# Peptides against a protein of PDB entry 4JHK: the designs that were tried, part 54

Target 1, 212 residues: chain A of PDB entry 4JHK
Amino acid sequence: EDYKIQSFDLETQKLLKTALKDPGSVDLEKVSSVIVDQSLKDQVFSREAGRICYTIVQAEAKQTNGSVFRRNLLNRLQQEFKAREETRKRSTQEWVCLVSFICNIFDYLKVNNMPMVALVHPVYDCLFRLAQSDALKNEEEVDCLVLQLHRIGDQLEKMNVQLMDELFNLLRDGFLLQEDLSSMGRLLLLEILEFRAGGWKLSDTAQKYYYS

## One batch from the design tools (peptide; made by RFdiffusion4, then SolubleMPNN)

Design b2_p8_3_s1 (from b2_p8_3, 3 letters changed)
Fold by OpenDDE base, seed 5:
Structure b2_p8_3_s1 (fold): chain B 212 residues (1-212), chain A 8 residues (1-8)
Amino acid sequence: as target 1 above (212 residues)
Amino acid sequence: PLPEFPLA
């Protein structure tokens, strides 16, 4: 498999490549930190980071039956999650990167082909934060919210349909009642409402309407 | 054991 790690310096690339092949020979705490740090800066990398993390977890499990990398990764994520409001205040970009990364870890880092239950509430908490009135007026946050729901909404709903219903009640209210939404923000909310209503799929008509 | 995330 090809992993997009060209954004790192050569030494770090070597570290990551070694972690992917022989995780027992590297400092897995350092590896996890590097991946998290880059994911907090680059939302595009967050998707790739999920694949990388899954591969390292699998490699370590096969090599030593260990879970050092996963433990360190989740510890760091927990720290970032706890500080999410401070992150949001400091930088909207970093905040949406954090949300994106957590969602991508949820999507990729499966155990026994199942989502990690421990990540369900943190993911919902992030999405609920994005669904608040002060966030819905920011297109960057709306973009993030809608993107994540497109990617993992169906999986999240399977884990807790009640929370998903509550979340979409907020989105509906935002769409209908919040006056300071941008036209694009309102359009995105409408699209995601229809997306879920259609079983987490877009109809041909909707696809043409929103993305033609 | 894996760390548990807090609820907020």
Scores: peptide ipSAE 0.037, ipTM 0.715, DockQ to the pose 0.152
Fold by OpenDDE base, seed 4:
Structure b2_p8_3_s1 (fold): chain B 212 residues (1-212), chain A 8 residues (1-8)
Amino acid sequence: as target 1 above (212 residues)
Amino acid sequence: PLPEFPLA
């Protein structure tokens, strides 16, 4: 399989490939650190990282019935989550990468084909933060918010519809009332409102309208 | 089933 790890140096690529096939032969703490570090820099990779992480988790479980990788991964994720406000202040780019990574871990790192319940509130917390007025004025944050909702909104709603309703109330209010939204930001909010209203689906016509 | 690790 191609796990899109070409952004790493060759040594790190080898490390990751080995982790995917023979996790017991590598330092899984180091592997988790490398994945998290890169995910905080590259939002595209943060999407792929979820799939990579799931594969490593499954490989380790099968090989040794261990969970060293997942433990290290989630510990690091928790640390980054706790520091999310500091991250946001330091770098919007790192912040949206963090959100993307957390959301993608939620999406891919499933247990018995179910999301990790422990990730539900952290994900919502991130999305609610993106839905605040100071974030909605930043198109990069709006892009991230809308992207994540497109990816995992349906799953997240299944976990807690009340929080999703509250989130979308904020998005509606932002769309209608916030004056310093960019035109694109407002368009994206409208689209995601429509997306959810349509059962987390867009018609071909709507897709073309918003994204072509 | 894999154990879940809580996040703060």
Scores: peptide ipSAE 0.032, ipTM 0.729, DockQ to the pose 0.204
Fold by OpenDDE base, seed 1:
Order: sequence, then structure tokens, then C-alpha cells
Structure b2_p8_3_s1 (fold): chain B 212 residues (1-212), chain A 8 residues (1-8)
Amino acid sequence: as target 1 above (212 residues)
Amino acid sequence: PLPEFPLA
């Protein structure tokens, strides 16, 4: 398979390619670290990173019946998650990259085609943070929030509908009551409210209205 | 409040 890893130097690309095919022959802690580091810089890459991580996990399981990569990956994610408020304070861009990466790991790193239960609360915690008033005033954070809900909202709701209801209560209140929302932010909140109300789907007409 | 990230 071809993975979008051209953003890495050639040596790192070789490392990643080897991890994908022969994970037992490389330092999987180093591999996990490299993937997380790049995902914290590039929100778009975080999507590809999810696929890469899943492939490495599957390859290691088949090759050695091991889970070294997944353990190291989750350990690093835990560290970044614990420091999320400091990350947000330092860099909104890094913060939304972190959220995006955690959400994409949730989306791709499944066991028996089911989400990792352990990631449900961390994902919701990130989304609830993005739904706070101080975050809703930032278009970059609103964009991240809406993007993740588009990607994994239906899955998250299946895991915990009560938390999803509480989250959308905040989004509705933000849409209606928060005065310092940008026009785009308000539009995005309206769209995601409509998206969930429509069963986590949008018509082609609605899609063009909000995103074209 | 939501629980923190579980230990891996």
C-alpha cells in the first residue's frame, strides 16, 4: 500500500515503510514518536497517521503477536492529552492537531471493528473543551470541532449518547447566545446542528451551502 | 467532569 509520508525525510520514510511491512525489525517506540510529532504539526497528516498506525498495529499483531507499537503510541497520546491545556495556551494550531490526531486514532485504531472504549472519554473531553465559550470564539477551534464531529460523531454517539446530547446542548447555546462568534463560526455550528439532526448526514445541497 | 486519559 502507498501512504502519504513524503513530508518526512528519506531516512524516516524508510523507517516508516519498514515498520509497515516488518515492524519487528525497527524501534517501534521511535516510530510512534515520529508519527505523533508530525501529527502535532500537520492536521491533515493526522488522518493518514491513523491509517498508518492501524496498519502497523495489524502487522505487529500478525508478525509477533505483539502490541509494542500501540502501547508506545497510546503512552505518547496520554502524555500529550495530559498537557492539552498548556498546548492550547502555547499554540492553537498544535492543540487542534492534537485533537484531530486523537480523533483519527479513535476512528482507525479499532479492535474487531469496534472503537477503543478507553479513548471515548478522552475524545469527548477534547470536544467539550472545544465547545467552551473561550474556544468557540476561535474559528480554528470551531473548524476542528465541526470536522471531528463530521468524521466520528456518529460513532461517538453510539458509544455514549448522553455525552453527545450534553455536547450539543453546549453547541446550541453557543450558536444562540454567544455574541463574539464569528459569522463563519456561527455558520459552522448551525451546520453541525443540522448534520446531527439529519442522522449525521447532509444533502448535497446543504453540503454546497456550508462548505462550497 | 470526564475521566482523564486511561493508562496504557
Scores: peptide ipSAE 0.038, ipTM 0.725, DockQ to the pose 0.753
Fold by OpenDDE base, seed 3:
Structure b2_p8_3_s1 (fold): chain B 212 residues (1-212), chain A 8 residues (1-8)
Amino acid sequence: as target 1 above (212 residues)
Amino acid sequence: PLPEFPLA
C-alpha cells in the first residue's frame, strides 16, 4: 500500500519508508518528530499521518515488541496539547492542524482495535474549544470541528455520550443564536446536527443536498 | 476543563 509522503524531501521519504517496513533500523524519535512537524503544517497530511503512525507502531511491535515510536509520538502530542491555546493565538491554521492530528491519532492509533482511552478527554477538550463562540465565528475552525465529528464522532460518542450531548448543545446554540456565524458555518453546523441525529450517517438525498 | 494526556 502506498502512503502520501510526497511533501517530504527524498531523504526523509526514504526514512519514512524504511520506518514503515523496518522500524528497528531507523531513529524512531526522529521519525516521530518529522511526522508531527509536518502534521502541524498540513491538515491534509494529518489524515495520512494517522495511518502512517499506526503502521509504524504495528511494525515496531511485530519486529521488536517495542513501543519507542508510540512513546515519542504521544509525548510530543501531549506537549502540543498543553500549548494549544498559545498555538491558537499564534495561528488558526496551526491550531486546526493540531486538532486534526490529535483526532486522527485517536482514529488510527488503536489498541486491540479500540481507541486509546487516554485520548478521549483531550479530543473532547479540543472539540469543545472549537465549539466556543469565539471559535464558531471563524469558518476555518468550524470546518475543522465538523470534519472531525464526521470522522470520529460516532467513536467518541461510544466512549462518552454525556460529553457528546453537551458538545452538541453548544453547536445547536451556536447554530440558532450566534449572530456572527457565516452562512457557510451555519450550514455546516446544521449538517452535523443532522448527521448525528441520523446515527452518524447521511442519507443519499441529504448527501446530495449538502455536498452537491 | 478536561484533563490533559496522562503521559510522562
Scores: peptide ipSAE 0.038, ipTM 0.721, DockQ to the pose 0.686

Design b2_p8_3_s2 (from b2_p8_3 with H5F W7L)
Fold by OpenDDE base, seed 5:
Structure b2_p8_3_s2 (fold): chain B 212 residues (1-212), chain A 8 residues (1-8)
Amino acid sequence: as target 1 above (212 residues)
Amino acid sequence: SLPEFPLA
């Protein structure tokens, strides 16, 4: 498997490769830190990070029946989540990377083929933040919101339909009532509203309308 | 034990 770790220096690549194959032989706290740090800088990597994390978790479980990596990963993620408002204020790019990363961890880091319940509310909290009026006027935040809902919206709804209804009420209100939305932002909100209404699938007609 | 995320 290719985990797309070419962006790291050679020493770090070696560390990650070793963690994937023999997690007991490396400092898993350091590994988790490296993965989180890169994910907070590169939204594209955050998706790969999810796969990497899952692989390491599985490898450690098989090797030692341990969960050191997952514990360290979630500890760091919790720290970043707690500081999310400060992160958003400092850098929109870092903020959307954080949201992307936590959503990808939710998507990939499953336990017994089920999502981690502990991540449900944090994910919703991030999405609700993106659905606030001050965020909806920023296309970068709207892009992130819509992307995550495309990726994990159906899973999140299964975990808590009431929160999803509340979230989409905000999105509907933003679409209809917020005057300072960009044309693209409004288009994206409309698309995601239709996406959910269609059972988290995009119809052929909608596909042509939005993405042709 | 795994850490639990706070609720906002």
Scores: peptide ipSAE 0.041, ipTM 0.729, DockQ to the pose 0.151
Fold by OpenDDE base, seed 3:
Structure b2_p8_3_s2 (fold): chain B 212 residues (1-212), chain A 8 residues (1-8)
Amino acid sequence: as target 1 above (212 residues)
Amino acid sequence: SLPEFPLA
């Protein structure tokens, strides 16, 4: 399968391609660092990064029964998570990239076809932060929040329905009560409320209405 | 604040 790694230089692309097929022959700490660094800069890449990470994890497990890559990846992820408030203060763009990356790791880095339980609360914490009033007024943060809920909301709810209920209470309040919410932000919140109410699905007609 | 995931 093809992976979207054109944003890297040729040497790094070679490194990543080798990691995907023969992880034992490369520095997996370096590979993890490269992936995390790029994911924190490019939200679009963070989606692909999740898939890449899963493939490397599986390849290493199969080849050496090792977990060097996953260990380094998760350690770096936790470091970034711990610093999330400082990241948000420094750059909204970097913050939403961080959230996107964490959510995509949750989505793709499965253990026996199940989400990593350890990531559930960190993911919710990020989404709850995006659901606060100071974040809902920022369209970039609303975009991120709604995008992640579209991608992993159903899985996340299965892990903890109580937290999801609490999160959506905040979103409903933001939709109805927050005065400085943009028109687009309000539309996005309405759509995601409808999305969950519909069992994390939208009809083709509804999707066309909101996204055309 | 929700719990952080453990270091690997």
Scores: peptide ipSAE 0.044, ipTM 0.749, DockQ to the pose 0.737; fails the geometry check
Fold by OpenDDE base, seed 4:
Structure b2_p8_3_s2 (fold): chain B 212 residues (1-212), chain A 8 residues (1-8)
Amino acid sequence: as target 1 above (212 residues)
Amino acid sequence: SLPEFPLA
């Protein structure tokens, strides 16, 4: 089991490694805080963070039947979610990292191999925010939106198809009507429309067309 | 805006 934690200093890496193997021996509140903080800075890590969090949750459950880490993680996540508009105004990069992290937690932090129902609406709310006109004009936000839909769109749709339909109505409108949408943004929106229409799958030819 | 998830 290898985790991409090279962006942390050595002491923090040790902390995380210990949390993964012996969660009862570390401050799990601190661990959760460190993971969230780094996920807000590094979108690549935010993807890995989901897997790390799942492993720590499982390790703690097995070791002590506890859920201290998960509680602290979700509390911090809720705080960041509540402040998402302020985050977006402050830094688009941090905003898309936040969305990415929430989506990755949704993807990885499953209970009995099922998504956490409590995260469904927050995830959709983030994606709907990215689908607004003021966000669609920013390629960084479009990239994030499309990436998350590629990763968890099928799972989200299973949780609430009505919200997914509404979301894609906005995306179609953005594709067709938004004048300040970049060529790349328009291409990405078209691709994701096709992706869902194809049952959340994309042919090799289409993959090359859109991403090569 | 959609509902926020509860504090754990």
Scores: peptide ipSAE 0.042, ipTM 0.747, DockQ to the pose 0.737; fails the geometry check
Fold by OpenDDE base, seed 2:
Structure b2_p8_3_s2 (fold): chain B 212 residues (1-212), chain A 8 residues (1-8)
Amino acid sequence: as target 1 above (212 residues)
Amino acid sequence: SLPEFPLA
């Protein structure tokens, strides 16, 4: 498999490649730290990071039946999650990267082919934060929110439909009532409302309208 | 309350 790790230096690339194939031969705490650090800087990488993490988890499980990498990864995510408000204040980019990464971990890092239940509330908490009025006025945060809902909304709803209903109530209110939404932000909210209403799918006509 | 991740 090919993984997009060109943004790392050659030594780190080698480390990651080794982790993907022979996780027992590397410091998995260091590997997890490197992945999280980069994911907090690059939202595009955060998507790839989910896939990388899953592969390492599977490789370690197969090799040693261990879970050192996953534990270290989740511990680091816990730390970043706890500091999320400070992160948001410091950098919107880092904040949306954090959300994206957590959502991607939820999407990719399944246990026994099931979503990690422990991540459900943290993910919703992030999405709810993005759905607050102070966040909805920021197009970067709206982009992140809508993107994550497109990616994992259906899965999250299956885990907790009540929270999803509450979240979309906020989004609908934002769409209808919030004056300082950008035109694009309003359009994105409308699209995601329609997306969920359509069973987390869009018609061909709607797809062209929103994304062509 | 703050959601918790699994801890090592």
Scores: peptide ipSAE 0.044, ipTM 0.732, DockQ to the pose 0.564

Design b2_p8_3_s3 (from b2_p8_3, 3 letters changed)
Fold by OpenDDE base, seed 1:
Structure b2_p8_3_s3 (fold): chain B 212 residues (1-212), chain A 8 residues (1-8)
Amino acid sequence: as target 1 above (212 residues)
Amino acid sequence: SLPVFPLA
């Protein structure tokens, strides 16, 4: 299976390819660090990173019944999560990349087809942060929020419907009451409200209205 | 043994 790792130098690409096939032969802490570092720079890669991480976890489990990679990955994620406010202040781009990566790990790194319970609250915390008034006025953060809810909203709701209700109360209030929302931001909030109300799906006509 | 993220 091919993975989109062309953004890395050749040596790092070799490292990642080896980790995917023979994880026991590489430094899995280094591999996890490389993946997280790149995911913080490239939001598109963060989605691919989820698939890569899942594959490495599976490969290590089959090869050695180990979980070294997953532990290192989650430790690094926890570090970045703890520093999320500082990251947001430093770079909106890095912040939305972090959120995207955490959400993608939640989406892909499952155990027996079930989400990792330990990631539920961290994901919600990130989404709640994006739903605050100071974030909703930033279109890049609104884009991230709406994108993640499109990707994993249905899964998150199954894990904790109360938190999802509270989150969407904030989004409704932002849509109705916040004065400094952009027209596009308000449109995106309306779309995601409709998306959830429709069972986490959009009709073709609605999709064209909001995204075409 | 998995890390538990702090809540916001």
Scores: peptide ipSAE 0.042, ipTM 0.707, DockQ to the pose 0.156
Fold by OpenDDE base, seed 5:
Structure b2_p8_3_s3 (fold): chain B 212 residues (1-212), chain A 8 residues (1-8)
Amino acid sequence: as target 1 above (212 residues)
Amino acid sequence: SLPVFPLA
């Protein structure tokens, strides 16, 4: 299976390829930094990054019984998470990349096939931030919110249904009451409300309505 | 030891 790392220079590609196969032979702190940096710039890459990270974690665990990469990765993520409001203020694009990356790490970086419990609240915090009135009026943030809920909403709900209920109360209120929502934003909120109501799946009728 | 993210 190939990994999409063509956006990196050749030396970095070599570093990543080596990390995937022989993590003990490279600087795993550097590897984690490179992956996070690129994920903060490219939302599409962030999904691939989740897969890459999982592979490296598994490879290191098997090779050395170590967790250096995961520790460095999560430390960096925590730093970025702490600074999320500053990031959002500086660049909406970087902010949604950060959210996307954290959500993708939650999705892919599993332990014993289970999500990392430590990431549950950070993910919800990000989604709650996207559900605030000042964010709901920005289409890019709404797009990110809805995308993540499509991808990991069912998993998050299993971890904490109370938080999910609270989140969707905000989304419903935004849909119904917020005056400055765009037509597209309102449509997206309606769609995600129906998505959850349908057990995190779209009915054939809804699929035709929203995407045909 | 893994880091613990702060809660908002």
Scores: peptide ipSAE 0.043, ipTM 0.710, DockQ to the pose 0.152
Fold by OpenDDE base, seed 4:
Structure b2_p8_3_s3 (fold): chain B 212 residues (1-212), chain A 8 residues (1-8)
Amino acid sequence: as target 1 above (212 residues)
Amino acid sequence: SLPVFPLA
């Protein structure tokens, strides 16, 4: 299976590949750090990172019944989450990468084949932050918000429909009332409102309209 | 036990 780790140097690629197959033979703290660091730089990788992380978690559990990797991963993620406002202030790109990574961890890193309940509120907190007026005016943040809702919105709603309702109230208000939204931002908000209203699905016609 | 993220 290809985990799309070509962005790393060859030594790191070897480290990651070994972690995927024989996690007990590598420094799993280092592995987690490498994955998080790269995910904070590359939003595309953050999607793959979720899948990679899940595989390593499962491999370690199977091999040693251990959870060293997951613990280190979540500890680092928690640190980044705590610092999210400072990250946003420093770099919008790093901020949206952080959100993307957290969302992808939520999406892929299951416990007993279920979403990690502990990640629900942190994910919503990130999405709510993206739904604030100061964020909605930034296309990069809107892109991130809409992308995550497309990817995990249905799962998040299953975990807490009340928070999802509140989130979409903010999005509706942003769409209708915020004057400094870009045209693309408004279009994306309209699309995601329609997406949820349609049961987290788009018709073929709507898909073509928004994403052709 | 897993680490728990703080809620805002």
Scores: peptide ipSAE 0.040, ipTM 0.704, DockQ to the pose 0.154
Fold by OpenDDE base, seed 2:
Structure b2_p8_3_s3 (fold): chain B 212 residues (1-212), chain A 8 residues (1-8)
Amino acid sequence: as target 1 above (212 residues)
Amino acid sequence: SLPVFPLA
């Protein structure tokens, strides 16, 4: 299986490739750190990171029935989550990368084939933060919010429909009432409102309108 | 053990 890790230097690529196949032979704390660091810099990689993490977790479970990688990964993720407001203030780009990474970990890193319950509130917390007025005026944050909801909204709703209702109340209010939304931001909010209303899918007509 | 994330 091919993973998009060409952005790393050759030594790190080798480390990651080894972790994917023989996790017991590498420092899994270092591996987790490298993945998180890159995910905070590259939102495209953050998606790939979820898949990579899942594969390493599965490989370690199969090899040693261990969970060293997952533990280190989640510990680091918790640290970054705790510092998320500082991250947002420092760099919108790093902030949306963090959100994307957390959401992708939620999407890919399941325990016993179930979403990690411990990640539900952290994910919602991030999405709620993106749904605040000061964030909705930033197209980069709106892009992130809408993207995550397309990816994991259905799963999140199954975990807590009340929080999803509350979140979408904010999005509706933003769409209708917030004057400093960009045209594209407003369009994206409308689309995601329609997406959920349609059972987390779009009609063919709507799909063509929004994404052609 | 899994970490417990803080709530916002």
Scores: peptide ipSAE 0.042, ipTM 0.711, DockQ to the pose 0.154

Design b2_p8_4_s1 (from b2_p8_4, 4 letters changed)
Fold by OpenDDE base, seed 3:
Order: sequence, then C-alpha cells, then structure tokens
Structure b2_p8_4_s1 (fold): chain B 212 residues (1-212), chain A 8 residues (1-8)
Amino acid sequence: as target 1 above (212 residues)
Amino acid sequence: PLPVFPWA
C-alpha cells in the first residue's frame, strides 16, 4: 500500500515509513505527535492519517504486542478534544480539521473490526456542535458535518441510534427554519437528510442530482 | 495515567 505523506519533509517521511514497517525502531510518541499536528492543519491529510494510524497500530501490535503509539495518539486526541471550543474560537479551519481527524480515527482505528466505543460520544459531541445554529451558518462547518456523516454516519448510528435521531432533528430544523444558512449549506443539509433516509446511500438519481 | 476519554 502507498501512503500519501509527500507533505512532510524527507526526514519525517522516512520516520513515518519506518513506523509503518518497523515501529519498534522509532520514537512512536514523536510519530504520533507529527501525525496529529499535520492532521490539525490539513483536513485532507486527516483522512490519510486514519489509515496510517491503523497500520502503525497493527504493526506495533504484531511486532511487540505493544500499544505505545495508540496510547500517545489517543491521549493527544483527548487533549485536543477537551480544548475544542477554544480551538473553534481561534480558527474554524483548525476546528473542522480536529473534527475530521477524530472522525477518521473513529473510522479506521478499529478493534476486531469494531469501532472503539470510547470514541462514540466524542464524535457525536463534535457533530452536535456542528449542528448548532451558530455553526450551521458557517459553510465550512456545514461542509465538515456533512462530509463526516457521509463517511461514518452509518457506523455511528449502529452505535447509538438515539443520538443520531437527535442529531438529525437538529439538522432538519436547521434546514427548514434557520434563516442565515447559505444556499449551498441548505442544499448540503437536504442532501444528507436524504442520504440517511435512503439508508446511508444515494440512489443513482440522487447522485446525479447532487453531484453531476 | 488518565484513561483515554474517561467520559465515554
């Protein structure tokens, strides 16, 4: 498998490549820090980061039966999560990167092919925050919300359907009632409402309508 | 050490 790490300098790329193949030979705390830092700056990378993290976790488990990388990763994630409101206040871009990263870790960092239960509520908390009126008026936050729901909505619902129902009640109300939504934001909310209603998939007709 | 995401 190829991993998209060209955004890092050559030394860091080497570090990451080594971590992927021989995690016991590198400083896994440093590796986790590098991945988190970049994920908080680049939302596109955060998706790749999930895959990278999964691979490193598996490699370390296989090599030493250790979990140093995962522990450091999740500890850092916890710190960022706790500071999420300050992050949002400081930078919308950093905030949506944080949400994206948390969601991608949820998506990829599975145990026995199941999501980590400990991440369920943090993910929902982030999505609920994006579903508040003050966030829905920001197209960047709406983009993030809808993107994450496209990626992991079905998995999240399986973990807690009640929370998903509550979340989508907010989204429906936002779509129908909130006056300061952008036209694109409103369109995105409509699409995601339809997406869930269709069993977390788009029909060919809907796909053509929204994305062709 | 503090558990990871102890609130979840």
Scores: peptide ipSAE 0.030, ipTM 0.680, DockQ to the pose 0.176
Fold by OpenDDE base, seed 4:
Structure b2_p8_4_s1 (fold): chain B 212 residues (1-212), chain A 8 residues (1-8)
Amino acid sequence: as target 1 above (212 residues)
Amino acid sequence: PLPVFPWA
């Protein structure tokens, strides 16, 4: 399987490739650190990072029945999550990367093909933060919010429909009542409202309308 | 069994 790790130097690429195949032969703490660091800088990679992480977790489980990588990964994730407000204050880009990474870990790092329950509230907390008025006025944050909801909204709703209802109440209020939304931000909110209302699906026509 | 993390 091909993994998008071209952004790393060759040595790091080799490290990651080895981790994917023979996790017991590498420093899995270092591997997790590298993945998290890059995910906090590159939102596109954060998507791939989810797949990479899942593969490493599965490989380690198969090889040694160990969970060193997952433990290190989640520990780092917890640290970043706890510091999320400071991250947001420091850099919107890093903040949306963090959210993206957490969401992608939720999406890919499943246990027995089920989402990690422990990640449900952290994910919702991130999305709720993006749904606050001060975030909705920032198109970059709206982009992130809508993107994550497109990717994992259906799964999140299955985990906690009440929180999803509350989240979308905020989004609806933002769409209807917030004055300082960008035109694109307002359009994106409308789209995601429609997306959920349609059972987390968009018709081809609607897809073209909103994204072409 | 999943590790329990104090996320918040």
Scores: peptide ipSAE 0.031, ipTM 0.675, DockQ to the pose 0.186
Fold by OpenDDE base, seed 2:
Structure b2_p8_4_s1 (fold): chain B 212 residues (1-212), chain A 8 residues (1-8)
Amino acid sequence: as target 1 above (212 residues)
Amino acid sequence: PLPVFPWA
């Protein structure tokens, strides 16, 4: 299996490749730190990071029945989550990378084929933050919000429909009432509102409307 | 150490 790790130096690439195949032979704390650090800088990588993390978790479980990597990963994720407001103030780009990474971990890192319950509230907290008025006016944050809802919205709703209803109330109000949305931002909100209303999919007519 | 993401 091929993983997109070309953004790392050769030594780190070797480390990651070894972690994927033989996790017991590497420092899994270091591996987790490297993955998180890069995910906070590169939103494209954050999606791949979820897949990489899942593979390492499975490999370690199979090899040693251990969970060192997952524990270190989640501990670091918790640290970053706790500091999310400071991150957002410092860099919108790093903030949306953080959200993307958390959502991707939720999407990929399953426990017995089920989402980790512990990640549900952190994910919603991030999405609710993106749904606030000060965030909705930033197209980069709207892009992130809508992207995550497209990817994991249906799963999140299954975990807590009440929170999803509350979130989409904010999105509806933003779409209808917020004056400083960009045209694209407003379009994206409309699309995601319709996406959920349609059972987390778009009709053929809607597909043509938004993507042609 | 605290549990990971200790939400209630």
Scores: peptide ipSAE 0.029, ipTM 0.661, DockQ to the pose 0.178; fails the geometry check
Fold by OpenDDE base, seed 5:
Structure b2_p8_4_s1 (fold): chain B 212 residues (1-212), chain A 8 residues (1-8)
Amino acid sequence: as target 1 above (212 residues)
Amino acid sequence: PLPVFPWA
């Protein structure tokens, strides 16, 4: 099985590969820190990070019946989440990477094939933040919001339909009423509104409309 | 049981 870790130096790649095979032989706190650090600067990696984290969690569980890696990972994630407003103020790019990472962890780290309940509200909190007027005017934040809803919206709705209804009320109002949206941002909001209305699936007609 | 973390 191949993992996309070519962006790391050779020493770090070796560390990650060892963690994937023999997690008990490495410093799992260091491993979690490296993964989070890279996920906060590379949105593409954040998707792969979810898969890597899942594999390490499973490997440690099988090897020692332990959960040291997951604990360290979630502790670091908690720290970043608590500081999310400061992160957003400092760098929009780091903020959307953080949101992407949290959403990917939600998507991959499942217990008995179900998402971790503890992550539901943090994920919604991030998406609600992206749905505020000051964020909707930024195309990078809209891109992130719509991407995550495409990826995990159906799962999130199953966990809390009331929050999803409230979120999409904000998105509908933003689409209709906010004047400083970019043309692409407005188009993306319309698409995601239609996506959910269609049961988290685009019809063939809609797909042709938006992507042809 | 799922872990509970203080997120706020």
Scores: peptide ipSAE 0.030, ipTM 0.661, DockQ to the pose 0.190

